# Ledger of designs, part 48: peptides against a protein of PDB entry 1EMU

Target 1, 132 residues: chain A of PDB entry 1EMU
Amino acid sequence: PPYLKWAESLHSLLDDQDGISLFRTFLKQEGCADLLDFWFACTGFRKLEPCDSNEEKRLKLARAIYRKYILDNNGIVSRQTKPATKSFIKGCIMKQLIDPAMFDQAQTEIQATMEENTYPSFLKSDIYLEYT

## One batch from the design tools (peptide; made by RFdiffusion4, then SolubleMPNN)

Design b2_p16_5_s4 (from b2_p16_5, 7 letters changed)
Fold by OpenDDE base, seed 2:
Structure b2_p16_5_s4 (fold): chain B 132 residues (1-132), chain A 16 residues (1-16)
Amino acid sequence: as target 1 above (132 residues)
Amino acid sequence: SALDKASEEVLEKLLE
């Protein structure tokens, strides 16, 4: 069953609708749902290839991601990303150099945070265990 | 995929 694959990798968990739902619920209870939302935002953003027709949209999205997750010093994403990474993103925003990969390093760091902490905890949680 | 859909939903909410 799919829930067994969820325990094999975070990617498998995040590639399943039920997995996402359960993990999100768990993260909300832990007060760190922003980790997952940021990760998804980065994934979605990277898929938007730059072109004349979506330049404004991409800039708006980049700014929104930056303001919500990176600029907020009290946010868990900000706390779990390295200063140099946040500085790079800020630079991209200020210079309006919006490369599809501009959030890649931040996403990697947040993914590591999840894999090292919340993901293992999820697999030990009542939410996951009761589902199995 | 579920992952793609979730990504799109998050982005959509960010633009609201």
Scores: peptide ipSAE 0.801, ipTM 0.971, DockQ to the pose 0.958; fails the geometry check
Fold by OpenDDE base, seed 5:
Structure b2_p16_5_s4 (fold): chain B 132 residues (1-132), chain A 16 residues (1-16)
Amino acid sequence: as target 1 above (132 residues)
Amino acid sequence: SALDKASEEVLEKLLE
């Protein structure tokens, strides 16, 4: 069953609608749902290839991601990303150099946080265990 | 995919 794959990798969990739902519920209870949302935001953003028609949209999205997750020093994402990473993102925003990969390092750091902490905890949670 | 849909949903909310 799919829930067994969820225990094999975080990616398998996040590639399943039920998995996403359960994991998000768990993260909300832990006060760190922004980790997942940021991760999804980065994934979605990277898929938007630059073109003349979406330049403004991409800039707006980048600014939104930056303001919501990076600029907020009290946010869980900001606390789990390195200063140099946040500085780089800020620089991209200020210079309006919006590369599809501009959030990759931040996403990597947040993914590591989930892999090392929240994901293992989820697999031990009542939410997951009751589903199995 | 579920992952793609979730990503799109998050981005859409950010633009609101």
Scores: peptide ipSAE 0.800, ipTM 0.971, DockQ to the pose 0.955
Fold by OpenDDE base, seed 4:
Structure b2_p16_5_s4 (fold): chain B 132 residues (1-132), chain A 16 residues (1-16)
Amino acid sequence: as target 1 above (132 residues)
Amino acid sequence: SALDKASEEVLEKLLE
Protein backbone atom coordinates (compact mmCIF):
# COMPACT_ATOMS: atom_id res chain seq x y z
CA PRO B 1 0.00 0.00 0.00
CA PRO B 2 1.06 3.60 -0.57
CA TYR B 3 1.68 4.29 3.10
CA LEU B 4 4.46 1.75 3.08
CA LYS B 5 6.13 3.57 0.23
CA TRP B 6 5.87 6.76 2.25
CA ALA B 7 8.07 5.16 4.85
CA GLU B 8 10.64 4.23 2.25
CA SER B 9 11.33 7.75 1.02
CA LEU B 10 10.27 11.31 1.55
CA HIS B 11 9.85 11.65 -2.18
CA SER B 12 7.29 8.88 -2.21
CA LEU B 13 5.40 10.61 0.54
CA LEU B 14 5.40 13.91 -1.31
CA ASP B 15 4.34 12.28 -4.55
CA ASP B 16 1.06 11.19 -3.00
CA GLN B 17 -1.84 13.50 -2.36
CA ASP B 18 -2.83 11.74 0.82
CA GLY B 19 0.75 11.64 1.93
CA ILE B 20 1.14 15.36 1.38
CA SER B 21 -2.05 16.06 3.26
CA LEU B 22 -1.13 13.98 6.27
CA PHE B 23 2.42 15.25 6.37
CA ARG B 24 1.30 18.86 6.11
CA THR B 25 -1.14 18.31 8.94
CA PHE B 26 1.65 16.89 11.02
CA LEU B 27 3.97 19.74 10.17
CA LYS B 28 1.35 22.30 11.09
CA GLN B 29 1.02 20.70 14.48
CA GLU B 30 4.77 20.95 14.83
CA GLY B 31 4.77 24.57 13.72
CA CYS B 32 6.94 23.92 10.70
CA ALA B 33 4.64 23.64 7.72
CA ASP B 34 6.70 26.30 6.00
CA LEU B 35 9.40 23.73 5.42
CA LEU B 36 7.13 21.81 3.11
CA ASP B 37 5.65 24.86 1.45
CA PHE B 38 9.09 26.22 0.73
CA TRP B 39 10.17 22.89 -0.66
CA PHE B 40 7.19 22.84 -2.98
CA ALA B 41 7.78 26.44 -3.95
CA CYS B 42 11.33 25.65 -4.95
CA THR B 43 10.21 22.65 -6.94
CA GLY B 44 7.59 24.63 -8.76
CA PHE B 45 9.88 27.54 -9.38
CA ARG B 46 12.57 25.37 -10.91
CA LYS B 47 10.08 24.02 -13.39
CA LEU B 48 9.39 27.45 -14.79
CA GLU B 49 11.70 27.74 -17.74
CA PRO B 50 12.90 31.25 -18.42
CA CYS B 51 11.38 32.95 -21.43
CA ASP B 52 10.44 36.42 -22.49
CA SER B 53 6.83 35.91 -21.56
CA ASN B 54 7.37 34.81 -17.98
CA GLU B 55 10.42 36.79 -16.97
CA GLU B 56 8.50 39.24 -14.87
CA LYS B 57 6.44 36.49 -13.30
CA ARG B 58 9.53 34.52 -12.40
CA LEU B 59 11.12 37.56 -10.82
CA LYS B 60 8.00 38.24 -8.84
CA LEU B 61 7.85 34.66 -7.67
CA ALA B 62 11.48 34.63 -6.71
CA ARG B 63 11.01 37.78 -4.71
CA ALA B 64 7.96 36.34 -3.02
CA ILE B 65 9.76 33.17 -2.06
CA TYR B 66 12.70 35.18 -0.82
CA ARG B 67 10.63 37.57 1.22
CA LYS B 68 8.39 34.97 2.76
CA TYR B 69 10.85 32.26 3.64
CA ILE B 70 14.41 33.57 3.43
CA LEU B 71 14.23 37.17 4.55
CA ASP B 72 12.09 36.36 7.56
CA ASN B 73 14.76 35.69 10.14
CA ASN B 74 12.19 34.39 12.56
CA GLY B 75 10.93 31.81 10.10
CA ILE B 76 11.83 28.18 10.34
CA VAL B 77 13.08 28.10 6.76
CA SER B 78 15.44 30.95 7.43
CA ARG B 79 16.64 29.28 10.59
CA GLN B 80 17.30 26.05 8.74
CA THR B 81 19.19 27.54 5.82
CA LYS B 82 22.81 28.53 5.93
CA PRO B 83 23.80 32.18 5.81
CA ALA B 84 25.79 31.69 2.64
CA THR B 85 22.81 30.12 0.97
CA LYS B 86 20.55 32.96 1.95
CA SER B 87 23.15 35.47 0.87
CA PHE B 88 23.38 33.86 -2.53
CA ILE B 89 19.64 34.02 -2.98
CA LYS B 90 19.60 37.63 -1.90
CA GLY B 91 22.27 38.36 -4.44
CA CYS B 92 20.27 36.78 -7.20
CA ILE B 93 17.26 38.83 -6.26
CA MET B 94 19.17 42.08 -6.07
CA LYS B 95 20.95 41.46 -9.34
CA GLN B 96 17.77 40.15 -10.93
CA LEU B 97 19.63 37.05 -12.01
CA ILE B 98 16.79 34.62 -11.68
CA ASP B 99 18.11 31.21 -12.59
CA PRO B 100 15.66 28.33 -12.26
CA ALA B 101 18.09 26.64 -9.92
CA MET B 102 18.67 29.62 -7.65
CA PHE B 103 16.82 27.98 -4.75
CA ASP B 104 18.31 24.53 -5.21
CA GLN B 105 20.79 24.74 -2.38
CA ALA B 106 18.20 26.11 -0.02
CA GLN B 107 15.79 23.39 -1.02
CA THR B 108 18.46 20.80 -0.39
CA GLU B 109 19.08 22.16 3.07
CA ILE B 110 15.41 22.24 3.90
CA GLN B 111 14.94 18.76 2.55
CA ALA B 112 17.76 17.58 4.76
CA THR B 113 16.07 19.20 7.71
CA MET B 114 12.86 17.38 6.96
CA GLU B 115 14.53 14.06 6.35
CA GLU B 116 16.54 14.31 9.53
CA ASN B 117 13.78 15.49 11.80
CA THR B 118 10.19 16.00 10.77
CA TYR B 119 9.92 13.15 8.30
CA PRO B 120 11.11 10.50 10.74
CA SER B 121 8.93 12.00 13.42
CA PHE B 122 5.98 11.86 11.08
CA LEU B 123 6.49 8.16 10.57
CA LYS B 124 6.29 7.72 14.33
CA SER B 125 3.32 10.02 14.71
CA ASP B 126 -0.21 9.06 15.58
CA ILE B 127 -1.31 10.67 12.33
CA TYR B 128 0.68 8.25 10.25
CA LEU B 129 0.31 5.20 12.43
CA GLU B 130 -3.43 5.55 12.72
CA TYR B 131 -3.62 5.87 8.96
CA THR B 132 -1.83 2.60 8.49
CA SER A 1 1.32 14.49 -10.36
CA ALA A 2 0.37 15.27 -6.81
CA LEU A 3 3.77 16.73 -6.22
CA ASP A 4 3.56 18.99 -9.24
CA LYS A 5 0.09 20.10 -8.32
CA ALA A 6 1.11 20.94 -4.80
CA SER A 7 4.06 22.90 -6.09
CA GLU A 8 1.91 24.91 -8.44
CA GLU A 9 -0.61 25.64 -5.73
CA VAL A 10 2.04 26.98 -3.42
CA LEU A 11 3.38 29.26 -6.13
CA GLU A 12 -0.07 30.46 -7.01
CA LYS A 13 -0.73 31.45 -3.44
CA LEU A 14 2.54 33.32 -3.29
CA LEU A 15 1.40 35.52 -6.14
CA GLU A 16 -1.86 36.43 -4.48
Scores: peptide ipSAE 0.801, ipTM 0.971, DockQ to the pose 0.957
Fold by OpenDDE base, seed 3:
Structure b2_p16_5_s4 (fold): chain B 132 residues (1-132), chain A 16 residues (1-16)
Amino acid sequence: as target 1 above (132 residues)
Amino acid sequence: SALDKASEEVLEKLLE
């Protein structure tokens, strides 16, 4: 069953609608749902291929991601990303150099945070165990 | 995929 795959890989969990829903519910209870939302935002942003017709949209999205998750020093994402990573993103925004991979390092760091903390905790949670 | 849909939904909300 799918829930067994969720325990084997975070990617498997995030590639399942039920898995995403349960994990997000868990993260909300832990006050760190922004970790998952940021991760999805980075994934979605990277998939947007640069072209003349979506340049403004991509810039707007990049700014929104930056302002919501990186600039907010009180946010969980900001606290779990390295200063150099945040500075790089800020630089891209200020220079309006919006590469599809500009959030990759930050996403990697947030993924590591989830892998090391919230994902293992989720697998031990009542939410997951009751689902099995 | 579920992952793709979730990613798109998050981005759409950011633009609201």
Scores: peptide ipSAE 0.797, ipTM 0.971, DockQ to the pose 0.958; fails the geometry check

Design b2_p16_6_s1 (from b2_p16_6, 5 letters changed)
Fold by OpenDDE base, seed 4:
Structure b2_p16_6_s1 (fold): chain B 132 residues (1-132), chain A 16 residues (1-16)
Amino acid sequence: as target 1 above (132 residues)
Amino acid sequence: SALDEESERVIEKLLE
């Protein structure tokens, strides 16, 4: 069953509708659901290839991601992202140089946080265990 | 995929 694959890799969990839902519920209870939303935001952003027709959209989206997750010093994403990474993102925003990979390092750091802490905790949670 | 769909959902929400 899918829930067994969720325990094998975070990617399997995040590629399943029920897995995403349960993991988000768990993260909300832990006060760190923004980790997951930021990760998905980065994934979606990277999929938008730059072209003349979507330049404004990409800039708007990059700014939204930056303002909500990086600029917020009290946010879990900001606290789990290295200063140099946040500074780089800020630089891209200020210079309006919006490369599809501009959030890659931040996404990697947030993914590492989930892999090391919240994901293992989820697999030991009542939410997951009761589902199985 | 669920991952792709969720990514799109999150992006659309951010753009609102």
Scores: peptide ipSAE 0.834, ipTM 0.976, DockQ to the pose 0.929
Fold by OpenDDE base, seed 2:
Structure b2_p16_6_s1 (fold): chain B 132 residues (1-132), chain A 16 residues (1-16)
Amino acid sequence: as target 1 above (132 residues)
Amino acid sequence: SALDEESERVIEKLLE
């Protein structure tokens, strides 16, 4: 069953609608749901190819991601990303150099945070265990 | 996929 695959990899969990829902519920209880939303935001952003028709949308989205998750020093995402990573993103925003990969390092760091902390905890949680 | 759909949902929410 799918829930067994969720325990094999975070990616499997995040590629399942029920898995996403349960994990988000867990993260909300832990006060760190922004980790997941940021991860998905980065994924969605990277999919937008640079072109004239997407330029405005991509810039707007990049700014939104930056302001919501990176600039907020009190946020869990900001606390779990390295200063150099945040500085790079800020530079991209300020220079309006919006490369599809500009959030890749930040996404990697947030993914590592989840894999090392919240994801293992989720697999031990009542939410997951009751589902199984 | 669910991952793709959720990514799109989150992106659209950020652009509201």
Scores: peptide ipSAE 0.834, ipTM 0.976, DockQ to the pose 0.931
Fold by OpenDDE base, seed 3:
Structure b2_p16_6_s1 (fold): chain B 132 residues (1-132), chain A 16 residues (1-16)
Amino acid sequence: as target 1 above (132 residues)
Amino acid sequence: SALDEESERVIEKLLE
């Protein structure tokens, strides 16, 4: 069953509608749902191809991601990303150089945080165990 | 995929 695959990899969990829902519920209880939302935001942003028709949309989205997750020094995403990574993103925003890969390093660091902490804890949680 | 659909949902919310 799918829930067994969820225990094998985080990617399997995040590529399942039920898995996403249960994991988000768990993260909300832990006060760290922003980790998951930021991860998905980065994925969605990278999929937007740079072109004349998408220029304004991509800039607006990049600014939104930056303001919500990176600029907030008290936020969990900001606390779990390195200063150099945040500075690079800020530079891209200020210079309006919006490359599809501009959030890749930050996404990698947040994914590592989930892999090391919240994902293992989720597999031990009542939410997951009751589902199995 | 569920992953692709969720990523699209999240960015659309950020653009509201």
Scores: peptide ipSAE 0.834, ipTM 0.976, DockQ to the pose 0.932
Fold by OpenDDE base, seed 5:
Structure b2_p16_6_s1 (fold): chain B 132 residues (1-132), chain A 16 residues (1-16)
Amino acid sequence: as target 1 above (132 residues)
Amino acid sequence: SALDEESERVIEKLLE
């Protein structure tokens, strides 16, 4: 069943509607839901290939991601990303150099945080165990 | 995929 695949890979968990729902519920209880939303935001952002028709949209989205997750020093994402990574993102925003990969390093760091902490904890949680 | 759909949902919410 799918829930067994969730235990084998975070990616498998995040590619399942039920998995996403349960994991988000767990993260909300832990006050870490922004980790997941940021991860999905980065994924979606990277999919937007640069072109004349979406330039304004991409810039707006990049600014939104930056403002909500990186600039907020009290946020869990900001606390779990390295200063150099945040500085790089800020530079991209200021220079309006919006490369599809501009959030890749931050996403990697947040994914590592989930892999090392919240994801293992989720697999031990009542939420997951009751689903199995 | 669920991953793609969720990514789109999150992005659209950020752009509101």
Scores: peptide ipSAE 0.834, ipTM 0.976, DockQ to the pose 0.928

Design b2_p16_6_s2 (from b2_p16_6, 7 letters changed)
Fold by OpenDDE base, seed 1:
Structure b2_p16_6_s2 (fold): chain B 132 residues (1-132), chain A 16 residues (1-16)
Amino acid sequence: as target 1 above (132 residues)
Amino acid sequence: SALDKESQKVIEELLK
């Protein structure tokens, strides 16, 4: 069953509608749902191919991600990303150099945070165990 | 995939 695959990898969990829903619920209870939303935002952003028709959309989205998750010093994403990573993103925004990969390092760091903490905890949670 | 759909959903929400 799918729930067994969820325990094998975070990616499997995040590629399942039920898995996403349960994990998000767990993260909300832990006060760190922004980790997941940021991760998905980065994924979605990277998939937007640079072109003339997408330029404004991509810039707007990059700014939105930056303002919501990176600029907020009190946010969990900001606290779990390295200063150099945040500075790089800020630089991209200020220079309006919006490369599809500009959030990759931040996404990697947030993914590591989930892998090391919230994902293992989720697998031990009542939410997951009751689902199995 | 579910991952793709969720990514798109999050992006659309950010663009509102």
Scores: peptide ipSAE 0.839, ipTM 0.977, DockQ to the pose 0.931
Fold by OpenDDE base, seed 2:
Order: sequence, then C-alpha cells, then structure tokens
Structure b2_p16_6_s2 (fold): chain B 132 residues (1-132), chain A 16 residues (1-16)
Amino acid sequence: as target 1 above (132 residues)
Amino acid sequence: SALDKESQKVIEELLK
C-alpha cells in the first residue's frame, strides 16, 4: 500500500495526496506547516518558464515567497535557512533577477530540515500509525 | 501528479 512507500522516502510521501494531507496535518500540530508549503512553492516556482509572458507572474510570485517565508525572521523557514541563502534570495529580489533556480538552495535546506526532523517524527506519529 | 497539483495550489494561494 502507498503508506509503506511513504516510509521509504519523503518524496514518495509528497507525491501522494493522502500523504500530503496527513503530513500537513501533523506539521500544523507541530507549528511548522510552512516548511511544507515553502517546499511546494519552490517546486512550483522553478517549473515556471522564464519568458516574457510569465515575467510579471514570476516576479510577483518570487516576491510573495520571499515576503512570506524568508523575510519573516520569526518564521520557521527563515530560522531553518542559512543567512547566506536568505541574503542571496534578497539580492535576487532587489535586483529583480528572477532565475528559476533562485530558491533551490533554500528548498534544499528546508528539505534537509524535514528529512532530519519532522519527517521521521511523522512516521512515528499517531496520525501516520493510525492510518496504517 | 499529486506533487505537481499541490505545488500549483500553493502557488495560486500565494498569488491570491
């Protein structure tokens, strides 16, 4: 069953609708749901093609991601990303150099945080175990 | 995929 694959990799969990739902519920209880939303935001952002027709949308989205997750010093994403990473993102925003990969390092760091902490905890949680 | 759909959903909420 799919829930067994969820225990094999975080990617498998995040590629399943039920897995996403359960994991988000768990993260909300832990006060760190923004980790997951930021990760998905980065994925969605990187997928947008840098072309004239998407320029405004990409800039707006980059700003939104920056303001919501990076700029907020009290946020879990900001606390779990390196200063140099956040500085780089800020630079991209200020210079309006919106490369599809501008959030890649931040996404990697947040993914590592989930891999090392919340994901293992989820697999030991009542939410996951009751589902199995 | 579910991953792609969720990514789009999150993006749409951010652009809202």
Scores: peptide ipSAE 0.839, ipTM 0.977, DockQ to the pose 0.913
Fold by OpenDDE base, seed 3:
Structure b2_p16_6_s2 (fold): chain B 132 residues (1-132), chain A 16 residues (1-16)
Amino acid sequence: as target 1 above (132 residues)
Amino acid sequence: SALDKESQKVIEELLK
């Protein structure tokens, strides 16, 4: 069943609607749901084709991601991303150089945080175990 | 995929 795949790979968990729902519920209880939302935001952003018709949308989205997750010094995403990574993103925003990969390093760092902490904890949680 | 759908959903919320 799918829940067994969730325990083998975070990617498998995040590519399943039920898995996403349960994991988000768990993260909300832990006060760190922004980790997941930021990860999905980065994924969605990278998938937007850089073309003339998407330029305004991509810039707006990049600014929104930056202001919500990176600029918020009290946020879990900001606390779990390295200063150099945040500075790079800030630079891209200020220069309006919106490369599809501009959030890749930050996403990698947040994914590592989930892999090392929240994802293993989720697999030990009542939420997951009761589902199995 | 579920991943793609969720990504799009999060993006749309950020753009509101």
Scores: peptide ipSAE 0.839, ipTM 0.977, DockQ to the pose 0.930
Fold by OpenDDE base, seed 4:
Structure b2_p16_6_s2 (fold): chain B 132 residues (1-132), chain A 16 residues (1-16)
Amino acid sequence: as target 1 above (132 residues)
Amino acid sequence: SALDKESQKVIEELLK
């Protein structure tokens, strides 16, 4: 069943509607749901191909991601990303150099945070165990 | 995929 795959990889969990829902519920209880939302935001952002028709949208989105998750020093995402990574993102925003990969390093760091902490904890949680 | 759909959903919320 799918829940067994969720225990095998975070990617499998995040590629399942029920998995996403349960994991988000867990993260909300832990006060760190922004980790997941940021991860999805980065994924979605990277999928937007740079072109004339997408330029305004991509810039707006990049700014939104930056302001909500990176600029907020009290946020869990900001606390779990390296200063150099945040500085790089800020630079891209300021220079309006919006490369599809500009959030890749930050996403990697947030993914590592989930892999090391919240994801394993989720697999030990009542939410997951009761689902199985 | 669920992952793609969720990514799109999050983006749309950010753009509001």
Scores: peptide ipSAE 0.839, ipTM 0.977, DockQ to the pose 0.930

Design b2_p16_6_s3 (from b2_p16_6, 5 letters changed)
Fold by OpenDDE base, seed 3:
Structure b2_p16_6_s3 (fold): chain B 132 residues (1-132), chain A 16 residues (1-16)
Amino acid sequence: as target 1 above (132 residues)
Amino acid sequence: SALDKESEAVIEKLLE
């Protein structure tokens, strides 16, 4: 069953609608749902291919991600990303150099945070165990 | 995929 795959890989969990829903519920209870939302935002952003027709959209999205998750010093994402990573993103925004990979390092750091903390905790949670 | 759909939904919400 799918829930067994969730325990083997975070990617498997995040590629399942039920898995995403349960994990988000868990993260909300832990006050760190922004970790997951940021991760998906980075994924979605990277999928947008640069072209003349979506240049404005990509810039707007990059700014939104930056303002919501990186600039907010009180946010969990900001606290779990390295200063150099945040500075790089800020630089891209200020220079309007919006490369599809500009959030890759930040996404990697947030993924590591989830892998090391919230994902293992989720697998031990009542939410997951009751689902099995 | 579920991952693709969720990522799209998240960015659309950010652009609202």
Scores: peptide ipSAE 0.823, ipTM 0.975, DockQ to the pose 0.933
Fold by OpenDDE base, seed 5:
Structure b2_p16_6_s3 (fold): chain B 132 residues (1-132), chain A 16 residues (1-16)
Amino acid sequence: as target 1 above (132 residues)
Amino acid sequence: SALDKESEAVIEKLLE
């Protein structure tokens, strides 16, 4: 069953509607759902390849991601990303150099946080165990 | 995929 794959990799969990739902519920209880939303935001952003028709959209989206997750020093994402990473993102925003990969390092750091902390905890949670 | 759909949903919310 799919829940067994969820225990094999975080990616498998995040590629399943039920997995996403359960994991988000767990993260909300832990006060760190923004980790997941940021991760998905980065994934979605990277998929938007630069072109004449989406330049403004990409800039707006990059600004939104930056303001919501990076600029907020009290946010869990900001606390779990390195200063140099946040500085780089800020620089991209200020210079309006919106490369599809501009959030990759931040996403990597947040993914590592989930892999090392929240994901293992989820697999031990009542939410997951009751589902199995 | 579920991952793609969720990514799109998150992006849409951010652009509101």
Scores: peptide ipSAE 0.825, ipTM 0.975, DockQ to the pose 0.929
Fold by OpenDDE base, seed 2:
Structure b2_p16_6_s3 (fold): chain B 132 residues (1-132), chain A 16 residues (1-16)
Amino acid sequence: as target 1 above (132 residues)
Amino acid sequence: SALDKESEAVIEKLLE
């Protein structure tokens, strides 16, 4: 069953609708759902290939991600990303250099945070165990 | 995929 694959990799968990739902519920209880939302935001952002028709959309989205997750010093995403990474993102925003990969390093760091902490905890949680 | 759908949904929410 799919839930067994969830225990094999975070990617498998995040590629399943039920997995996403359960994991998000768990993260909300832990007060760190922003980790997951940021991760998905980065994924979605990277998919938007630069072109004349979506330039405004991409800039708006980049700014939204920056303001919500990076600029907020009290946010868990900000706390779990390195200063140099946040500085780079800020630079991209200020210079309006919106490369599809501009959030890649931040996403990697947040993914590492999840894999090292919340993901293992999720697999030990009542939410996951009761589902199995 | 579910991952793709969720990523798009999150983006849409951010753009509201």
Scores: peptide ipSAE 0.823, ipTM 0.975, DockQ to the pose 0.933
Fold by OpenDDE base, seed 4:
Structure b2_p16_6_s3 (fold): chain B 132 residues (1-132), chain A 16 residues (1-16)
Amino acid sequence: as target 1 above (132 residues)
Amino acid sequence: SALDKESEAVIEKLLE
């Protein structure tokens, strides 16, 4: 069943609608749902290939991601990303150099945070166990 | 996929 795959990899969990829902619920209870939203934002952003028609959209989105998750020093995403990573992102925003991969390092760091902490905890949570 | 759909949804919310 799908829930067993969720325990095998975070990717499997995040590629399942029910898995996403349950994990987000868990993260909200833990006060760290922004980790997941940021991760999805990065994924979505990277999928937007640069072209003349979406340049403004991509810039706007990059700024939104930056302002919401990176610039907010009190946010969990900011706390779980390295200063150099945040500085790089800031630089991209300021220079308007919006490469599709500009959030990759930050996403990697946030993914590591989830994989090391919240994801394992989720698998031990009542939310997950009661679902199984 | 669910992952793709969620990613798109999150982006759309950020752009609102």
Scores: peptide ipSAE 0.824, ipTM 0.975, DockQ to the pose 0.930

Design b2_p16_6_s4 (from b2_p16_6, 5 letters changed)
Fold by OpenDDE base, seed 2:
Structure b2_p16_6_s4 (fold): chain B 132 residues (1-132), chain A 16 residues (1-16)
Amino acid sequence: as target 1 above (132 residues)
Amino acid sequence: SALDKESEEVIEKLLE
């Protein structure tokens, strides 16, 4: 069953609608749902190909991601990303150099945080175990 | 995929 694959990799969990739902519920209880939302935001952003028709949308989206997750010093994403990573993102925003990969390092760091902490905890949680 | 769909949904919410 799919829930067994969820325990094999975080990617498998995040590629399943039920897995996403349960994991998000767990993260909300832990006060760190922004980790997951930021990760998905980065994925969605990277998928937008740079072109004239997408320029405004990409800039707006980059700003939104930056303001919501990076600029907020009290946020879990900001606390779990390196200063140099956040500085790089800020630079991209200020210079309006919106490369599809501008959030890649931040996404990697947030993924590592989930892999090391919340994901293992989820697999030991009542939410996951009751589902199985 | 579910991952792609969720990514799109999150993006759309951020753009609201």
Scores: peptide ipSAE 0.818, ipTM 0.974, DockQ to the pose 0.934
Fold by OpenDDE base, seed 4:
Structure b2_p16_6_s4 (fold): chain B 132 residues (1-132), chain A 16 residues (1-16)
Amino acid sequence: as target 1 above (132 residues)
Amino acid sequence: SALDKESEEVIEKLLE
């Protein structure tokens, strides 16, 4: 069943509607749902390939991601990303150099945070165990 | 996929 795959990899969990829902519920209880939302935001952003018609949208989205998750020093995403990574993102925003990969390093760091902490905890949670 | 769909939903909300 799918829930067994969720225990095998975070990617499998995040590629399942029920898995996403349960994991988000867990993260909300832990006060760190922004980790997941940021991760999805980065994924969605990267899928928007640069072109003339996407330029305004991509810049707006990059700014939104930056302001909500990176600029907020009290946020869990900001606390779990390296200063150099945040500085790089800020630089891209300020220079309006909006490469599809500009959030990749931040996404990697947030993914590592989930892999090392919240994801294993989720697999031990009542939410997951009661689902199985 | 669920992952792609969720990603799209998240960014659409950010753009609102």
Scores: peptide ipSAE 0.819, ipTM 0.974, DockQ to the pose 0.913
Fold by OpenDDE base, seed 3:
Structure b2_p16_6_s4 (fold): chain B 132 residues (1-132), chain A 16 residues (1-16)
Amino acid sequence: as target 1 above (132 residues)
Amino acid sequence: SALDKESEEVIEKLLE
């Protein structure tokens, strides 16, 4: 069943609607749901191919991601990303150089945080165990 | 995929 795949790979968990729902519920209880939302935001952003018709949308989205997750010094995403990574993103925003990969390093760092902490904890949680 | 759909939904919410 799918829940067994969730325990083998975070990617498998995040590619399942039920898995996403349960994991988000768990993260909300832990006060760190922004980790998941930021991860999905980065994925969605990278999928927007640069073109003339997408330029305004991509810039607006990049600014939104930056303001909500990176600039917020009290946020879990900001606390779990390295200063150099945040500075790079800030630079891209200020220069309006919106490369599809501009959030890749930050996403990698947040994914590592989930892999090392919240994802293993989720697999030990009542939410997951009751589902199995 | 579920991952693609969720990514799109998160993006759209951020743009509201």
Scores: peptide ipSAE 0.818, ipTM 0.974, DockQ to the pose 0.932
Fold by OpenDDE base, seed 5:
Structure b2_p16_6_s4 (fold): chain B 132 residues (1-132), chain A 16 residues (1-16)
Amino acid sequence: as target 1 above (132 residues)
Amino acid sequence: SALDKESEEVIEKLLE
């Protein structure tokens, strides 16, 4: 069953609608749902290929991601990303150099946080165990 | 995929 694949990799969990729902519920209870939303935001952003028709959209989205997750020093994402990573993102925003990969390092750091902490905890949670 | 759909939904919310 799919829930067994969820235990094999975080990616498998995040590529399943039920898995996403359960994991988000768990993260909300832990006060760190922004980790997951940021991760998805980075994924969605990277998929937007630069072109004349979506330049404004990409800039707006990059700014939104920056303001919501990086600029907020009290946020879990900001606390779990390195200063140099945040500075790089800020620089991209200020210079309006919006490369599809500009959030890759931040996403990697947040993914590592989930892999090392919240994902293992989820697999031990009542939410997951009751589903199995 | 579920991952793609979720990514799109998150992006759409951020752009509201």
Scores: peptide ipSAE 0.819, ipTM 0.974, DockQ to the pose 0.929

